# Designs tried in a protein design run: peptides against a protein of PDB entry 6UG1. Part 268

Target 1, 304 residues: chain A of PDB entry 6UG1
Amino acid sequence: SNEERKRRKYFHMLYLVCLMVHGFIRNEWINSKRLSRKLSNLVPEKVFELLHPQKDEELPLRSTRKLLDGLKKCMELWQKHWKITKKYDNVGLYMRTWKEIEMSANNKRKFKTLKRSDFLRAVSKGHGDPDISVQGFVAMLRACNVNARLIMSCQPPDFTNMKIDTSLNGNNAYKDMVKYPIFWCEVWDKFSKKWITVDPVNLKTIEQVRLHSKLAPKGVACCERNMLRYVIAYDRKYGCRDVTRRYAQWMNSKVRKRRITKDDFGEKWFRKVITALHHRKRTKIDDYEDQYFFQRDESEGIPD
Target 2, 301 residues: chain A of PDB entry 6UG1 as posed
Amino acid sequence: SNEERKRRKYFHMLYLVCLMVHGFIRNEWINSKRLSRKLSNLVPEKVFELLHPQKDEELPLRSTRKLLDGLKKCMELWQKHWKITKKYDNEGLYMRTWKEIEMSANNKRKFKTLKRSDFLRAVSKGHGDPDISVQGFVAMLRACNVNARLIMSCQPPDFTNMKIDTSLNAYKDMVKYPIFWCEVWDKFSKKWITVDPVNLKTIEQVRLHSKLAPKGVACCERNMLRYVIAYDRKYGCRDVTRRYAQWMNSKVRKRRITKDDFGEKWFRKVITALHHRKRTKIDDYEDQYFFRRDESEGIPD

## One batch from the design tools (peptide; made by RFdiffusion4, then SolubleMPNN)

Design b2_p29_6_s4 (from b2_p29_6, 10 letters changed)
Fold by OpenDDE base, seed 3:
Structure b2_p29_6_s4 (fold): chain B 304 residues (1-304), chain A 29 residues (1-29)
Amino acid sequence: as target 1 above (304 residues)
Amino acid sequence: SEEEELLRRVAEIAELDPEEALKLWKELF
């Protein structure tokens, strides 16, 4: 019905707010001075120097290569630090089906929210789920004075899916779900004026996204619980930005249709949410990023 | 409000802290 469509759209909006706020708070927690002091000790001086290369005036690409090598070594150090990767409880922050939502509304399960103190302890010990691990990696880079963002792929329920029953097949569902990350890192390359994408935990990859990201979910089974729609970046200065355009090849043709921002009301609403979570002034980094997004929109063209 | 109550329920379904979401919601609407 039209009513059910409105209900699902509204539920999606509320769920998206919850997810975006969660990302904001995790981003605040990883700015902990106590955590920073502990995590900086994981990074040897030689690796710190690679993270902060001098500008090569002849070939700026050499400086970018040093930064990339430093980030690779940081991923290796992080793997050594991280002792226990826990499975997600249920589906974690992956996308729930409408059936699962209805069942959860009827069956109030007591869940335990992770407190800030428990999170900081988990990161410090190297014990937790993949999301905590990624968040801790971002904290380590920030402890080394790297301009690292926490990236969150927000997975609200698909309001465009009007099916009543979405039975997901059982046994491979978890493997397919966790094939692609929900959280990752971006690092500002001051030499190339671009964000570097870093997945330290799941795919263990570093990329300079041009048109395609390895982190973008592919295949029907993987996309059931992980739809690239809302990729939100949280920086060390409490900036909040929609960076979906970087990771979406087909933003205008495919992704936009599955976002609240498909209409003017949803665009205005989503802009209010971003604005409320954005606690810093605009910078030249934001100008370079917006220019990159503009060029990506022009290159995609208008969908037929 | 009815909206705050629904947001609380959504946060519970998401297994997220409802108080965190409610704080932002009051600033938005």
Scores: peptide ipSAE 0.665, ipTM 0.955, DockQ to the pose 0.084
Fold by OpenDDE base, seed 2:
Structure b2_p29_6_s4 (fold): chain B 304 residues (1-304), chain A 29 residues (1-29)
Amino acid sequence: as target 1 above (304 residues)
Amino acid sequence: SEEEELLRRVAEIAELDPEEALKLWKELF
């Protein structure tokens, strides 16, 4: 019905707020001074120097290459630190089906929320799920004075799906779900004036996204619980930005249709949410990023 | 409010802390 469509849209909005708030709070927790002091000790001086290369005036690309090498070595150091990767409890922060939501409303499961103290202990020991691991990696880079963002791919239920959800076939569902990350890192390259994408845990990759990302889910099975719709960036100064355009090849033709921002009401509402989570002044980095997004919108064109 | 109660239910379904979501909601709306 039209009423059920409105209900699912509103539920999607509230769920998106909960996810975006969770990302904000995890971003605050990884700014812990106690955690920072501990994680900085994981990075030797030689790697710190690679993370902070001098500007090569003749060939700025050499400075970017040093930064990329430093980030690669940081990923290797992080793998040595991280001892136990736990599976997610249930589906973690991956997308729930409408059937699972309806069933959950009837069956109040007691869940345990991870407290700040337990999170900091988990990161410090190198024991936790992939999301905690990525968040800890961002904390390590921040401890080394790197301008690193926490990236979250928010997975609210698909309000455009009006089908009665069939049971997802069970056995390969977890492997397909975790094939692509929900959390990753971005690092500011001051030389190229671009964000570098870093997945330290799942794909163990560093990329400079131009047209498409390796982190964008591909294939029906992977997209059932991971739809690229809301990629939110949380910086060390409590900035919050929608960076979906970086990772969405087909933002205008495909992704917008599945976002709350498909209509003027949803755009205004989502902008309010972003504005409230954005606790810093605009910077030149935001100007370069917005210029990149503009160029990507022009290059995609208007869908015919 | 009815909206706050629904937000709590959504947070519970998401397995997220309802108080975290409610704090920001009250600042937003």
Scores: peptide ipSAE 0.670, ipTM 0.956, DockQ to the pose 0.085
Fold by OpenDDE base, seed 1:
Structure b2_p29_6_s4 (fold): chain B 304 residues (1-304), chain A 29 residues (1-29)
Amino acid sequence: as target 1 above (304 residues)
Amino acid sequence: SEEEELLRRVAEIAELDPEEALKLWKELF
């Protein structure tokens, strides 16, 4: 019905806000001074120097290469620190079906919300789910004075899916679900004026995204619980930005149709949500990023 | 309201305090 479509849009909006706030709160937690002091000790001086290379005036790319090498070594150090990767409880923050949401509504399962103290302990000990691990990695980079931001791919239910019964049955459903991350890192490269994508946990990859990312879900099974629609960046200064354009190859032709921002009402509303979560002034980094997004929109063109 | 109850459930799924989520939602709408 038209009513069910409205209800699903509304619920999608609610869910999206809650996920975006979750990302915001986790971004605050990883700014913990106590955690920062502990995590900085994981990074040797030589690796710290690679994270902060001098500008090579002859070949700025050499400075970027040092930063990339530093980030690679940080991923290796993080892997040594991280002892236990827990499975997600159920599906974690991956996309639920409408049926799963309705069923969860009937089950008053007290979700044990992870407290800040428990999170900080988990990160400090190197045990937790993949999301905690990524968030801890961002904290380690921030502890080394790297301009690292937490990235979250928000997975609200698909309001464009009007099917009632999407029972995701299968023994491999968890493996397909976790094939691509929900959380990752971006690091500002001051030399190239670009964000570097870092997945320290799942794919263990570093990317300078041009047209597409390896972190973008591919294949039907992987996209059932991980649809790239809302990739939100949380920086060390409590900035909040939509960075979906970086990771979406087909933003205009495919991704936009699955977003609340497909219409003017949804666009205005989503801008209000971003603004409410954005607690810093605009910087030159935002200008370079917006210019990159503009160029990506022009290069994709308008979908026919 | 049904909406508030829905928000509370979503907040629990998102590991949020339901009352904080409700407050934020009321600020956004």
Scores: peptide ipSAE 0.329, ipTM 0.884, DockQ to the pose 0.082
Fold by OpenDDE base, seed 5:
Structure b2_p29_6_s4 (fold): chain B 304 residues (1-304), chain A 29 residues (1-29)
Amino acid sequence: as target 1 above (304 residues)
Amino acid sequence: SEEEELLRRVAEIAELDPEEALKLWKELF
């Protein structure tokens, strides 16, 4: 019905806010001075120097290569630090089906939220789920004075899916779910004026995204619980930005249709949410990023 | 409010802290 469509759209909006708030709070927690002091000790001086290369005036690409090598070594150091990767409880922050939502509304499951103290302990010990691990990696880079963002791919329920039963049946459902990350890192390259994508935990990859990312889910089974729709960036100064355009090859033709921002009302509403989570002034980094997004929109063209 | 109660239920379904979601919601709206 039209009523059910409205209900699912509204539920999607509220769920998206809850996810974006969660990302904001985790971004605050990883700014912990106590955690920073512990994690900085994981990074040897030689690796710190690679993270902070001098500008090569002849070939700025040499400086970018040093930064990339430093980030690779940080990823290796992080793997040594991280002792236990726990499975998610249920589906973690991956996308729930409408049936799962309806069943959850009837069954008040007592869940235990992870408190800040428990999070900081988990990161310090290297024991936790993949999301905690990525968040801890961002904290380590920030402890090394790297301009690292926490990236979250928000997975609200698909309001475009009007099927009554959306049950996911599959023997490999968990494996397919976790094939692509929900959280990752971006690092500002001051030499190329671009964000570098870092997945330290799942795919263990470093990318300079041009048109597509390896982190973008591919295949039906993987996309069931992980749809690239809302990729939100949280920086060390409590900036909040929609960076979906970086990771979406087909933003205009495919991704926009599955976002609340498909209409003017949803765009205004979503902009209000982003604005409230954005606790810093605009910077030249934001100008370079917006210019990149503009060029990507022009290059994609208007969908036929 | 009815909206706050629904947001609490959504947070519970998401396995997120309802109080943190509600605090930011009150700052947003």
Scores: peptide ipSAE 0.662, ipTM 0.955, DockQ to the pose 0.085

Design b2_p29_7_s1 (from b2_p29_7, 16 letters changed)
Fold by OpenDDE base, seed 5:
Structure b2_p29_7_s1 (fold): chain B 304 residues (1-304), chain A 29 residues (1-29)
Amino acid sequence: as target 1 above (304 residues)
Amino acid sequence: EIEELINFIMEELRMFDERHRKLVLEILS
């Protein structure tokens, strides 16, 4: 019905705010001074120097290459630190079906909420789910004075899906779900004036995204619980930015149709949410990023 | 109604703490 469509859209909006607030709070938790002091000790001086190369005036690309090498070594150090990767309980922060939501409404299971103290302990010990691991990696880079963002791919229920959800009962459903990350890292490259994408846990890759990312879900089974729609960046100064354009090859033709921002009302509403979570002044980094997004929109064109 | 839906979502997401709830409600006001 039209009413059910409105209800699903509204529920999607509420769910999206809850996810974005979670990302904001996790971003605050990883700014813990106590955690920072512990995680800085994981990074040897030689790796710290690679993270902070001097500007090569002749060839700025040499400085970027040093930073990339430093990030690779940090990813290797993080793998040594991380002892236990726990499975997600149920589907973690991956996308739920409408049927799963309806069934959950009938069967209220009280789950234990992870407290800040439990999170900090998990990161410090290297014991937790993949999301905690990525968040801890961002904390380690921040402890090394790297301008690292926490990236969250928010997975609210698909308000464009009006089908009766079939049970995702496949034995491979979990493997397909976790094939692509929900959380990753971005690092500011001051030399190229671009964000570097780092997935330290799932794909274990470092990318300089041009047109597409390896982190963008591909294939029907992977997209059932991970649909690239809302990629939110949380920086060390409590900035909040929509960076979906970086990771969406087809923002205008495909992704926008599945976002609340498909209409003017949804765009204004989503901008209000971003503004409420953005607790810093604009910087020249934001100008470079917006210019990059503009160029990506022009290069994609308007879908015919 | 909105608070009940927020509580439901936060329970489902295992994010039920007062700080999450407060900040969500502040954004939705």
Scores: peptide ipSAE 0.733, ipTM 0.974, DockQ to the pose 0.676
Fold by OpenDDE base, seed 3:
Structure b2_p29_7_s1 (fold): chain B 304 residues (1-304), chain A 29 residues (1-29)
Amino acid sequence: as target 1 above (304 residues)
Amino acid sequence: EIEELINFIMEELRMFDERHRKLVLEILS
């Protein structure tokens, strides 16, 4: 019905705000001074120097290469630190079906909420799910004075799915769900004036995204619980930015149709949410990023 | 009510604390 469409759209909006607020709060937690002091000790001086290369005036690419090598070594150090990767309870922050939401409403299970103290202890010990691990990696980079962002791919229920039964075929192996991450890192490269994408946990990859990312879900089975729609960046200064354009090859043709921002009302509403979570002044880094997004929109064109 | 739906979502996500709830409500006001 039209009513059910409105209900699912509204529920999607509420769910999206809850996810975005969660990302914001996790970004505050990883700014813990106590955690920062502990995690900085994981990074040897030689690796710290690679993270902070001098500007090569002849070839800025040499400085970028040192930064990339430093980030690779940080990923290796992080793997040594992380002792226990827990499986997600149920589907973690991956996308739920409408049927799963309805069943959850009927099953009032008291779930234990992870407190800030428990999170900080988990990161410090290297014991937790992949999301906690990524968040801890961002904290380690920030502890080394790196301009690292926490990236969250928000997975609200698909309001464009109007099927009554949205049960996934039982063969959706946990492996297909977790093939692509929900959380990752971006690092500012001051030499190339670009964000470097870092997945320290899942794909264990570093990339300089041009037109497409390895982190963008591909294939039907992977996209069922991980639909790239809302990729939100949280920086160390409590900036909040929509960076979906970086990871969406087909933003205009495909991704926009699955977002609340497909209409003017949704665009204004989503901008209100971003603004409420953005607690810093604009910087020249934001100008370079917006220029990159503009060029990506022009290059994609308007779908026919 | 909007608060009941927020509480439901936050419980489902295992994110329920008063700070999350307050900030969600402030954004939705």
Scores: peptide ipSAE 0.730, ipTM 0.974, DockQ to the pose 0.662
Fold by OpenDDE base, seed 2:
Structure b2_p29_7_s1 (fold): chain B 304 residues (1-304), chain A 29 residues (1-29)
Amino acid sequence: as target 1 above (304 residues)
Amino acid sequence: EIEELINFIMEELRMFDERHRKLVLEILS
């Protein structure tokens, strides 16, 4: 019905705010001074120097290469620190079906909420799910004074899916779900004026995204619980930015149709949410990023 | 009510923290 379509759209909006607030709060938790002091001790001086290369005036690319090498070594150090990767409870923050939501409404299971103290202990010990591990990696880079963002791919229920039965059948459902991450890292390269994408946990990749990311879900089975729609960046100064354009090949033709921002009302509403979570002034980094997004929109063109 | 739906979502996400709830409600006001 039209009523059910409205209900699903509204529920999607509320769910999206809850997810975005979660990312914001996790970003505050990883700014813990106590955690920072512990995690900085994991990074030896030689790796710290690679993270902070001098500007090579002759060949700025040499400075970027040093930063990339430093980030690679940080990923290796992080793997040594991280002792236990736990499976997600149920589907974690991956996308639920409408049927799963309806069933959850009938079966109120009391789940233990992870407290800030438990999170900080988990990161410090190297024991937790992949999301906690990524968040801890961002904390380690921030402890080394690296401008690292926490990235969250928000997975609200698909309001464009009007099917009642969306039961996901298959023995590999968990493997397909976790094939691509929900959380990752971005690092500012001051030399190239670009964000570097880092997945320290899942794919263990460092990439300079041009047109395509390895972190963008591909294939039907992977996209059932991980649909790239809302990629939100949380920085060390409590900035909040929509960075979906970086990871979306087809933002205008495909991704926009599945976002609340497909219409003017949804765009204004989503901007209100971003603004409420954005607690810093604009910087030149934001200007370079917006210029990159503009160039990506021009290069995609208007879908016919 | 909006609060009941927010509580339901936060329980589903295992994110029921009063700080989360307050900030969500502030954004939705």
Scores: peptide ipSAE 0.732, ipTM 0.974, DockQ to the pose 0.678
Fold by OpenDDE base, seed 4:
Structure b2_p29_7_s1 (fold): chain B 304 residues (1-304), chain A 29 residues (1-29)
Amino acid sequence: as target 1 above (304 residues)
Amino acid sequence: EIEELINFIMEELRMFDERHRKLVLEILS
């Protein structure tokens, strides 16, 4: 019905805000001074120097290569630190079906909320789910004074899906779900004036995204619980930015149709949410990023 | 109604703390 469509859209909006607030709070937790002091000790001086290369005036690419090498070494150090990767409970922060939501409403299982103290302990010990691991990796980079963002791919229920039953039960359902990450890192390259994408946990990859990312879900089974729609960046200064354009090849033709921002009301509403979570002034980094997004929109064109 | 839905979502997400709830409500006001 039209009413059910409105209900699902509204629920999607509420769910999206809850997810975005979660990302914001996790981003605050990883700014812990106590955690920072502990995690900085994981990075030896030689790796710290690679993270902070001098500008090569002759060939700025050499400085970027040093940074990339430093980030690779940080990923290796992080793998050594991380002792226990827990499976997600149920589907974690991956996308739920409408049926799963309806069933959950009837079956109020009290789950233990992860407190800030528990999170900080988990990161410090290297024990937790993949999301905690990524968040801890961002904390380690920030402890080394790297301009690292926490990236969250928000997975609210698909308000465009009006099907009642989506049976996602298969033997490989968990494997397909976790094939692509929900959380990752971006690092500012001051030399190239670009964000470097880092997945330290799932794909264990570093990318300089131009047109395509390896982190963008591909294949029907993987996209069932991980639909690229809302990729939100949280920086060390409590900036909040929509960076979906970086990771979406087909933002205009495919992704926009599945976002709340498909209409002017949704765009204004979503901008209000972003603004409420954005606690810093604009910087020249934001200008470079917006210019990149503009160029990506122009290069995609208008969908036919 | 909105608070109940938020509480439900936060429980489902295992995010239920007063700070999360407050910030969500502040954004939705």
Scores: peptide ipSAE 0.732, ipTM 0.974, DockQ to the pose 0.655

